# Peptides against a protein of PDB entry 4Z5W, part 101

Target 1, 305 residues: chain A of PDB entry 4Z5W
Amino acid sequence: IPDVFLELNKLWYFSAQSNLFNGEMPRSLSNSRSISLLSLRNNTLSGQIYLNCSAMTNLTSLDLASNSFSGSIPSNLPNCLRLKTINFAKIKFIAQIPESFKNFQSLTSLSFSNSSIQNISSALEILQHCQNLKTLVLTLNFQKEELPSVPSLQFKNLKVLIIASCQLRGTVPQWLSNSPSLQLLDLSWNQLSGTIPPWLGSLNSLFYLDLSNNTFIGEIPHSLTSLQSLVSKENAVEEPSPDFPFFKKKNTNAGGLQYNQPSSFPPMIDLSYNSLNGSIWPEFGDLRQLHVLNLKNNNLSGNIP

## One batch from the design tools (peptide; made by RFdiffusion4, then SolubleMPNN)

Design b2_p17_7_s2 (from b2_p17_7, 11 letters changed)
Fold by OpenDDE base, seed 2:
Structure b2_p17_7_s2 (fold): chain B 305 residues (1-305), chain A 17 residues (1-17)
Amino acid sequence: as target 1 above (305 residues)
Amino acid sequence: SSIEEELKKRELNSNLI
């Protein structure tokens, strides 16, 4: 990318996704005062990510995902006082979340999917201080770590939490009960154990639950038949979606489905590929908004209601 | 078995495939 962004003093959006750009980010771009949305996703850009947050005073959205960037996560990003959305998926940092992110009050949406992030305990302890954080995607990190169950963890405004395919150990953490606005929870493809907690059915906005491919035991909690978002068609106020898409890959060889917003996900309960026992509750028939109920590959018995 | 893990349809939500 040429170093000409100093001359482009009116540039508000720079969208250069899915090209063949290589080398480093030009210094003039890292110092742009005009840019609000920067997307360089799916290129071959390299070097260390550096942004001059004191110059980039209009930056609101940053998508650098699927590039060959290296080094540490930029610790100065919280100084970008208008920065709301960050997509760092598929950047191989091999790092922990910086302690400076405790001060990241502008942050609303964050993805580190498949970014070789380490220390989930530190990451969640830091990110809980981001009071405006609504969307958090941490899929394919923290390999074989323990999901912290510390009751003091609080994500008050969290709407979307995706921590899939980390081989995480532990249980469904009680601190998620402190997120009453949670709409989408995906903890699939881990090594989570214990019972599915009944308090999940108290999350009145939860329309998408994926706990599939874990080691959960016991009965399906009856409280899941009372998920208010799945009983009644409430006009959920569409909150502004993150400036990055979601992808659900159904098979290792299939193309993934793209979802541009969380509301585009089908209303779903997926508890498949666990060790759940007991009966299917007939009161699942009350979930009139439910599109997908997946209970396959469990130890369930009795009649199908 | 490793075969059961391969037969498990990896439904992975992420923001990049």
Scores: peptide ipSAE 0.264, ipTM 0.812, DockQ to the pose 0.186
Fold by OpenDDE base, seed 1:
Structure b2_p17_7_s2 (fold): chain B 305 residues (1-305), chain A 17 residues (1-17)
Amino acid sequence: as target 1 above (305 residues)
Amino acid sequence: SSIEEELKKRELNSNLI
């Protein structure tokens, strides 16, 4: 990318996604006072990510996903006082989340999907201080770590939590009960154990639940049949979506389904590929908004209602 | 069985392109 962004003093939106750009990010771009939305996703950009947050005073959205950047996560990003959305998916950091992210009050949406992030305990302890954090995507990180169950963790404004395919150990963390606005929870493809907790059915905004491909035991909590968002449409608060898309990959060789908004996900309960027992509750018939109920590959018995 | 695990459609939510 040419180093000409000093001349582009009115440039508010720069999207150069899905090109063949290589080399480092231009210094003029890292110092742009005008840019609000920056997307360089799906290129071959390299070097260390550096942003001059004192210069980049208009930066609201940053998408650098699927690039060949190296080094640490930029610890100065919290100094970008308007920065709301960060997509760092598929950037191989091999790092922990910087302690400075405790101060990241502008942050609303963060993705580190497949970014070789380490220490989930530290990551969650840091990110709980981001009071405006609504969307957190951490899929394909923290390999074989333990999902912390510390009840003091608080994500009060969290709406979307995706921590899939981390081989995480532990149980469904009780601290998620402190997130009453949670709409989408995906903890699939881990090594989570224990029972599915009944308090999940108290999350009145939860319309998408994926706990598939774990080691959960016991009965399906009857409280899941009373999820208010799946009983009635009245609670579908369309809130501002993150500036990055979501992808659901069904097959290793297929393109993922793109969802531009969390609300574009089909209302779903997926508990498949566990060791759940007991019956299917007939009261699942009350979930009139439910599009997908996946209970396959469990130890369920009795009648199908 | 190991074959049933290979037949597990890896449905992964992410923002991965």
Scores: peptide ipSAE 0.185, ipTM 0.777, DockQ to the pose 0.172
Fold by OpenDDE base, seed 3:
Structure b2_p17_7_s2 (fold): chain B 305 residues (1-305), chain A 17 residues (1-17)
Amino acid sequence: as target 1 above (305 residues)
Amino acid sequence: SSIEEELKKRELNSNLI
């Protein structure tokens, strides 16, 4: 990418995604005062990520995903006072989240999906201080770590939490009950154990629950039959979605389904591939908005209602 | 088994292109 962004003093949006750009990010781009949205996703950019946050006063969205960047996560990003959305998916950092992210009050949406992030306990302890954090994607990190259950963790404004395919140990953490606005929870493809907690049914905005491919035991909580978002068409307030899309990749060679917004996900309860027992509750019939109920590969018994 | 992992629909929600 040429180093010409100094002359582009009115450039608000720069999208150069899905090209063949190599080398480092241009210094003039890292110092742009005008740019609000920067997307360089799916290139071959390399080196360290550096942004001059004191210059980049208009930066609101940053998508650097699927590049060959190396080194540490830029600890100065919280100094970008308007930066709301960050997509760092597929960047192999081999790092922990910087302690400076405790001060990241502008942050609303963060993805580190498949970014070789380590220490989930530190990551969640840091990110809980991001009071405006609504979307957190941490899939394919923290391999075989323990999901912290510390009740003091608080994600008050969290709408979307995806921590899939980490082989995480532990239980469904009680601190998620402090997230009453949670709409989408994916903890699939872990080694989570214990029972599914009844308080999940109190998350009135929760329309998408994936706990599949874990080691959960006991009965399905009856409270899941009373999930208000699945009983009634609440006017899903179209909250501002992340500037990055979501992808649901099935194991089939078919390309992943792209969802531009969390609201584009089909209303779903997936508890498949666990060790759940007992009956299927007839009251799942009250979930009139439910598109997918997946209970396969459990130890369930009785009649199908 | 590896077959069970293949039969497991990895529905990976991510923002991975």
Scores: peptide ipSAE 0.196, ipTM 0.776, DockQ to the pose 0.177
Fold by OpenDDE base, seed 5:
Structure b2_p17_7_s2 (fold): chain B 305 residues (1-305), chain A 17 residues (1-17)
Amino acid sequence: as target 1 above (305 residues)
Amino acid sequence: SSIEEELKKRELNSNLI
């Protein structure tokens, strides 16, 4: 990428994703006063990620995902006072989340999917201080760690939480009950155990629940038949979505399905590939908005209602 | 092209959930 961004003093949107760009980010780009949205996703860029937050006063969205960047997570990003969305998916940091992220009040959406992030306890303890955080994607990190259940953890404004494919141990954490605006929860492909907690049915905005491919036991909580977002089509206020897409893998050999917004996910309950027992509740018939009910590969019995 | 297919494959897996 040429070092010409000083001349481009009116450039507010720079989108150069899915190209063959190599080398480092040019210094003039890292000092751009005009750029609000920067996407360099899916290139072969290298070196250390450095942004001059004192210069980049208009930066609101940063997508550097799927590049060959090395070194540490840039600890100065909280100094970018307007920065809301960060996509660092598939950047191999081999690091913990910086302590400076406790001060990241502008942050609304964060992805570290498959970024070799370590220490989930420290990560959640830091990120709970981001009071405006609505979307958090931590998939393919924290391998074989324990999902912390500390009741003091509070994500008050969280709408999307995805921590899939981490081989995490533990139970469904009680601190998620402190997130009443939660719309999408994915904890699939872990080693989570115990029962599915009944308080999940009190999350009135929850339209997408994936607990598949875990070690859950006991009955399906009857309270899941009363999930208000799945009973009635309330006019979901179109909230500002993250500026990065989500990719759900349907098949091991296929590319992921792209979802540009959380609202593009089908209303779903997936409890498949667990050790759940008991019956299917007839009151699942009340979930008039439900598109996908996946209960396969459990120990369920009785009649299908 | 093989390059376009590779770029598309990388993109479709850039932010896995």
Scores: peptide ipSAE 0.190, ipTM 0.808, DockQ to the pose 0.922

Design b2_p17_7_s4 (from b2_p17_7, 13 letters changed)
Fold by OpenDDE base, seed 4:
Structure b2_p17_7_s4 (fold): chain B 305 residues (1-305), chain A 17 residues (1-17)
Amino acid sequence: as target 1 above (305 residues)
Amino acid sequence: DELKKLLEEKASNSNLI
């Protein structure tokens, strides 16, 4: 990428994703006063990520995902006072989340999916201080760590939480009950155990639940048949999505389906590939907005209602 | 194995759900 962003003093949107750009980010780009939206996703960019937050006063969205960046997570990002959305997916940091992120009040959406992030306990302890955090994607990190169940963790404004494919141990954490605005929860592909807690059915905005591919036992909580977002249409996802896409693979041979918005996800309950027992509740028939109920590969018995 | 590969191929997309 050429070092010409000083001359581009009116450039507020720079989208150069899915190209073959290599080398480092040009210094003029890291000092751009005009850029609000920066996307360099899916290139071969390298070096350490550095942004001059004192210069980049208009920066609102940063997508650097799927690049060959190295080094630490930039600890100065909280100084980018308008920065809301960060996508650092597939950058191999081999790092912990910086403590400076406790002060990241502008942050609304964060993805570290497959970024070799370590210490989930520290990550969640830090990120709970981000009062405006609505979307958190931490998939494919924290390998074989324990998902902290500390009840003091509070993500009051959290709408989307995705921590899939981490081989995490532990149980469904009670601190999620402190997130009443939660719309999407994915904890799939972990080693989570215990029972599915009944309080999940009290999350009135929860339209997408993936607990698949864990070691959950016991009955399906009857309270899941009363998920208000799946009973009635009135709880539509009104809020702005993050500036980064989500991807879901349905099958091995299918390309990942790109979802530009969390609202583009089908209303779903996936409890498949667990050790759940008991019956399928007939009251799942009350979930008129439900598109996908996946209960396969469990120990369920009785009649199919 | 295929499922782990599906997860790794999932992992090969940014922001996988």
Scores: peptide ipSAE 0.032, ipTM 0.720, DockQ to the pose 0.292
Fold by OpenDDE base, seed 1:
Structure b2_p17_7_s4 (fold): chain B 305 residues (1-305), chain A 17 residues (1-17)
Amino acid sequence: as target 1 above (305 residues)
Amino acid sequence: DELKKLLEEKASNSNLI
């Protein structure tokens, strides 16, 4: 990318995703006072990510996903006082979340999906201080770590939590009960154990639940038949979506379906590939908004109502 | 029975995406 962004003093939106750009991010771009939305996703950009937050006072959205950037996560990003959305998916940092992110009050949406992030305990302890954090994607990180169950963890405004495919140990963490606005929870493809907690059914906005491919035991909590968002349409709060897309793989060999908004996900309960027992509750029939109920590959018995 | 009918109806609508 040429170093010509000094002349582009009116440039508010720069989108150059899915090209063949290589080399480092231009210094003039890292110092742009005009840019609000920056997307360089799906290129071969390299070097260390550096943004002059003192210059980039209009930066609201940053998508650098699927690039060859190296080094640490930029610890100065919280100084970008308007920065709301960060997509760092598929950037191989091999790092922890910076302690400075405790001060990241502008942050609303963060993705580190498949970014070789380490120390989930520290990451969650830091990110709980982001009072405006609504979307958190941490999929394909923290390999074989333990999902912390510390009850003091609090994500008050969290709407989307995706921590899939981490081989995480532990249980469904009690601290998620402190997130009453949670709409989408994906903890699939981990090594989570214990029972599915009944308090999940108290999350009145939860329309998408994926706990598939874990080691959960016991019965399906009857409280899941009372998920208010799946009983009635009235609670579908269309909130501002992150500027980055979500992807769901249907099959190992298929391209992921792109969803531009969390609300575009089909209302779903996926508990498949666990060790759940007991019956399918007839009251799942009350979930009139439910599109997908996946209970396959469990130890369930009795009649299908 | 009611759950099966609900799931069949929802599966048919999901194939239009």
Scores: peptide ipSAE 0.016, ipTM 0.557, DockQ to the pose 0.024; fails the geometry check
Fold by OpenDDE base, seed 3:
Structure b2_p17_7_s4 (fold): chain B 305 residues (1-305), chain A 17 residues (1-17)
Amino acid sequence: as target 1 above (305 residues)
Amino acid sequence: DELKKLLEEKASNSNLI
């Protein structure tokens, strides 16, 4: 990408995603006062990510996903006072989340999916201070770490939490009960154990639950039959989506389905590939909005209603 | 019975994110 952005003093949107761009981000781009949305996703850009947040006063959205950037996560990003959305998916940082992200009050949506992020305890301890954080995607990180169940963790405004495919150990964390606005929870493809907690059924906005491919035991909580978002349509508050797409793969070898909005996910309960026992509750029939109920590959018994 | 039909229609899609 040429270093010509100094002349582009009115450039508000720069979207150059899905090209063949290589090399570093031009310094003039990293100093643009006009840019609000910057997307360079799916290129071969390299070097260290640097943004002059004191210059980039209009930056609201940053998508650098699927590039060959190296080095640390830019610790100065919280100084970009209008920056709401960050997509750093598939950037191989091999790093922890910077401590400075405690101050990231503008942050609403963050993806580090498949970014070689380490230390989930530190990551969650830092990110809980982001009071406006609604969407958090941490899939394919923290390999074989323990998912912290620290009751002091609080994500009060969290709507979307995706921490799939991390081989995480531990249990469904009690601190998620402090996220009453949670709409989408994916903890699939981990090594989570214990019982599925009944308080999940108290998450009145939760329309998408994926706990599949874990080591959960015990009965399905009857409280899941009373998920209000799946009983009635009336509680679907449409909120502004993150500027980055979600990808869900049906099979390991399949192309991911792209979802542009969390609301575009089908209402789902997936508890498949666990060690759950007991009966299927007849009251799952009350979940009139549910599109997918996947209970396969468990130890369930009794009658199917 | 109705839940069985609902389960059969719904069971198909385990999605990896």
Scores: peptide ipSAE 0.031, ipTM 0.575, DockQ to the pose 0.105; fails the geometry check
Fold by OpenDDE base, seed 2:
Structure b2_p17_7_s4 (fold): chain B 305 residues (1-305), chain A 17 residues (1-17)
Amino acid sequence: as target 1 above (305 residues)
Amino acid sequence: DELKKLLEEKASNSNLI
């Protein structure tokens, strides 16, 4: 990418995704006062990520995903006072979340999926201080770590939490009950154990639950039949989605289905591939908005309602 | 192997564009 962004003093949007750009990010780009939206996703960009947050006063969205960047996570990103959305997916940092992210009050959406992030306890302890954090994607990090269940953890504004495929140990964390606005939870493909907690059914905005491919035991909580978002068409307030899409693969050989918004996910309960027992509650029939109920590969018994 | 493929699949829930 040429180093000409000083001349482009009116450039507010730069999208150069899905090209063959290599080398480092231009220094003029990392000093741009005009740029609000920067997407360089799916290139071969390398070097360290550096942003002059003192210069980049208009930066609101940053998508650097699927690049060959190296080094540390930029600890100065919280100084980008308008930066809301960060996509660092598939950047191999081999790092912890910087302590400076406690001060990241502008942050609304963060993805580190498949970014070789370590120490989930520290990551969650830091990110809970991001009061505006609504979307958190941490899939394919924290390999074989324990998911902390510290009740003091609070993500008050969290709407989307995806921590899939980490081989995480532990239980469904009680601190998620402090996230009453949670709409989408994916904890699938972990080694999570214990029972599915009844308080999940009190998350009135929860329309997408994926707990599949874990080691959950016991009965399906009856409270899941009363998930209000799945009973009634409440007006899904189209809150500003992250500037990055979500993906769900259905099958190993299929392309990921792209979902531009969390609301575009089909209303779903997936509890498949666990060790759940007991009956299927007839009251699942009350979930008129439910598109997918997946209970396969469990120890469930009784009648299918 | 299936877990690794599914990890690679869910690696793709990382903003795979």
Scores: peptide ipSAE 0.033, ipTM 0.721, DockQ to the pose 0.182; fails the geometry check

Design b2_p17_8_s1 (from b2_p17_8 with R2I T14H T16V D17E)
Fold by OpenDDE base, seed 2:
Structure b2_p17_8_s1 (fold): chain B 305 residues (1-305), chain A 17 residues (1-17)
Amino acid sequence: as target 1 above (305 residues)
Amino acid sequence: SITPPSTELGGGIHTVE
C-alpha cells in the first residue's frame, strides 16, 4: 500500500479487503486524522501493528483480520478515544490481552478469533472494565485453559459472547448471569462439563444458544422453554452491529456461512453432541420464534413431544 | 450407539473467512 495518505485529508473510509497487499501498513495511514473506518482484512500485510492514536482522532473502526502481522497487541489502542470496533482475527500474536485495555471505554466490539491469545482469566478480568463492550469474540484461543467461574466477573452490557473451539475446561460460568442483555452465546467445541445451568433461561434477550460439542450432563433445564426472546417477537432493536461480519462453521471441514449482523443468525438452541439425559420438554413447543432446536447425539429418552 | 461428543477444534462462530 503506497504511503500517500497525508494528501488524502478528506478520507473517511478506506477499504482494501481481500487483495494481495503485502509489506507494512503505511506510516501516513497510521497517522491519518480524517480516517474513521479502516479495513485491510484478508491481505498479507506484515510487521508490527502501530497506530498513532494522538493523530487518528476520528478512528472508529479497525479491521486488520487475516494478515501476517507480528509482535505484540498494540497497548496504546485505548488512547484512540473514538475506536469502537476491532477485528484482529487470524493474526498470530501469541500474547495476552494488554492491561491497558482496562481503560478502553470506547470499545464496543472486539474479535481475536484464532489469534493465539493466551490466559483467558487475565483476558476476561481486563475486558470486564470495558463498560461499553457489547460483542466479544475469542474463538480458537486459550487452548485447553479453564474457563473462569469467578462470580465477580461482570459484563453488564454484553450482547454477543463467542468463545468457541478453545477446548476450554470448567462449567458454564455463573458470571454470565450478570449479562442480562445477552442475545447470542456460543461456547461450542469446548470441554465444558457439569449441568447446563437453569439461570440461562432467565436471559430474556437470548435468542441464540450454542453449547454443542461439550461434555454436559444431566437434564435440559426446563427454564430454556421460557426464553422470552424465543416465545414472543420481541422487536430486536437493531442495535449497531459490529463493522465486521461473523462466520459460522458447522464442523472443522465446512466453510463458514457469513452473517453480517448478529440478528441474521436464526433463533437457535443447539445442545447437540453432549451427554444430556432425560426427556425433551413438551414446552419447547411454546418457543414460537425458535428456528433450530438441535438435540442430536445425546442420551435423551422418552417421547418426542 | 451414543456417539461421544466431538471436542475437535474449528466449529462455532468466528470473524474471519
Scores: peptide ipSAE 0.433, ipTM 0.772, DockQ to the pose 0.869
Fold by OpenDDE base, seed 5:
Structure b2_p17_8_s1 (fold): chain B 305 residues (1-305), chain A 17 residues (1-17)
Amino acid sequence: as target 1 above (305 residues)
Amino acid sequence: SITPPSTELGGGIHTVE
């Protein structure tokens, strides 16, 4: 990428995704006063990620996903006072979340999908201080760690939590009950155990629940038949979606389906590939907004209602 | 017993293709 961004003093949006750009980010780009949205996703960019936050006063969205960047996560990003959305998916950091992210008050949406992030306990302890954090995606990190159940963890404004395919141990953490605005939860493809907690049915905004491919036991909580978002069409206030798309693979060999917004996911309960027992509750028939109920590969018995 | 496919096969939601 040429070092010409000093002359581009009116450039608001720069998208150069899915090209063959190599080398480092141009110094003039890292000092741009005009850029609000920066996407360099799916290139071969390298070196240390550096942004001059004192110069980049208009930066609101940063997508650097699928690049060959090295070194640490930039600890100065909280100084970018308007930065809301970060996509660092598929950047191999081999690092922990910086302690400076405790001060990241502008942050609303964060993805580290498949970024070799380590220490889930430290990551959650840091990110709970981000009071405006609504979307958190941590899929394919924290390999074989334990999901912390510390009751003091508080994500009060969290709407989307995705921590899939981490081989995480532990149980569904009680601190998620402190997130009453939670709309989408994906904890699929882990080693989570115990029972599915009844308090999940008290999350009135929860329209998408994926607990599939775990080691959950016991009965399906009857409280899941009373999930208010699945009984009635609440007009989910269209909050501004993250500036990055979501991808879901239906099958291991299929291309991912793209979802531009969390609201584009079908209303779903997926409890498949567990060790759940007991009956299918007839009251699942009250979930008039439910599009997908997946209970396959469990130990369920009785009549299909 | 259909062993669930290994968790190594990586399902769930991502923000990259």
Scores: peptide ipSAE 0.422, ipTM 0.771, DockQ to the pose 0.753
Fold by OpenDDE base, seed 4:
Structure b2_p17_8_s1 (fold): chain B 305 residues (1-305), chain A 17 residues (1-17)
Amino acid sequence: as target 1 above (305 residues)
Amino acid sequence: SITPPSTELGGGIHTVE
């Protein structure tokens, strides 16, 4: 990418995704005063990610996903006072989330999907201080770590939590009950154990639940049959979606289906590939908005209602 | 011996293809 962004003093949106750009990000781009939306996703850009946040005063969205960047996560990003959306998916950092992210008050949407992030306990402890954080994607990180159950963790405004394919150990953490606005939860493809907690059914906005491919035991909580968002069409508040798309993979070999917004996901309960027992509750018939109920590959018994 | 299905790492939701 040429170093000509100083002259482009009116450039508001720059999307150069899915090209063959290599080398470092141009210094003039890292100092752009005009740019609001920057997407360089799916290139071969390299070097250290550096943004001059004091210059980049209009930066609201940053997508650097699927690049060959190296080194640490830029600790100065919280100084980008308008930066809301960050997609750093598929950047191999091999790092922890910077402590400076405790101060990241502009942050609304963050993805580190497949970014070799380490220390989930530190990551969640830091990110809970992001008061405006609504979307958090941490899929394919924290390999074989334990999902922290610390009751003091609080994500008050969290709407989308995705921590899939981490081989995480532990249980469904009770601190998620402190996220009453949670709409989408994906904890699939982990090693989570214990019972599915009944308080999940109290998450009135939860329309998408994926707990598939874990080691959950016991009965399906009856409270899941009373998920309000799946019983009735509440007016889905058109919340600003993150500026990055989502991709659902059914397995490693499946092409990802693209979803441009969290609301584009079908209303779903997926509890498949666990060790759940007992009966299917007939009251699942009350979930009139449910599009997908997946209970396959469990130890369920009795009659199908 | 039921080989536990190799938990093919990479299911779930991502933000990249």
Scores: peptide ipSAE 0.437, ipTM 0.774, DockQ to the pose 0.612
Fold by OpenDDE base, seed 3:
Structure b2_p17_8_s1 (fold): chain B 305 residues (1-305), chain A 17 residues (1-17)
Amino acid sequence: as target 1 above (305 residues)
Amino acid sequence: SITPPSTELGGGIHTVE
């Protein structure tokens, strides 16, 4: 990428995703006063990620996903006082979340999908201080760690939590009950155990629940039949979605479906590939907005209602 | 060797192709 951004004093949006750009980030780009949205996703950019947050006063969105950046997660990003969205997916950091992210009050959406992030306990302890955090994607990190159950953890404004394919141990954490605005939960492809907690049915905005491919036991909580978002069409307030898309692969070999917004996911309960027992509740028939109920590969018995 | 998280680890939602 040429070092010409000093001349581009009116550049608000720069998208150069899915190109063949290599080398380092241009210094003029890292010092741009005008840029609000920066996407360089799916290139071969390298070196250390450095942004001059004192210069980049308009930066609101940063997508650097699928690049060859090296070194640490930039600890100075919280100084970018308008920075809301960060996609650092497929950047191999091999790092913990910086302690400075406790001060990241502008942060609304964060993805580290497949970024070799370590220490989930520290990550969640840090990120809980991000009062405006609505979307958190941590898929393909924290391999075989334990999902912390510390009741003091609090994500008050969390709407989207995705921590899939981490082989995480532990239980569905009680601290997640402190997230009453949660709309989408994906904890699939872990080693989570215990029972599915009944308080999940109290999450009135929860329209998408994926607990598939875990080691859950016991009965399906009857409270899941009363998920308000699946009973009634609440007009999901169109909150500004993350500036990055979501992808879901059904199978390892299938092309991922792209979802530009969390609201584009079909209303779903997926409890498949667990060790759940008991009956299917007839009251699942009350979930008039539910598009997908997947209970496959469990120990369920009785009649299908 | 930290085995790169194999893309063979199961499904779930992510933010890249």
Scores: peptide ipSAE 0.430, ipTM 0.773, DockQ to the pose 0.306

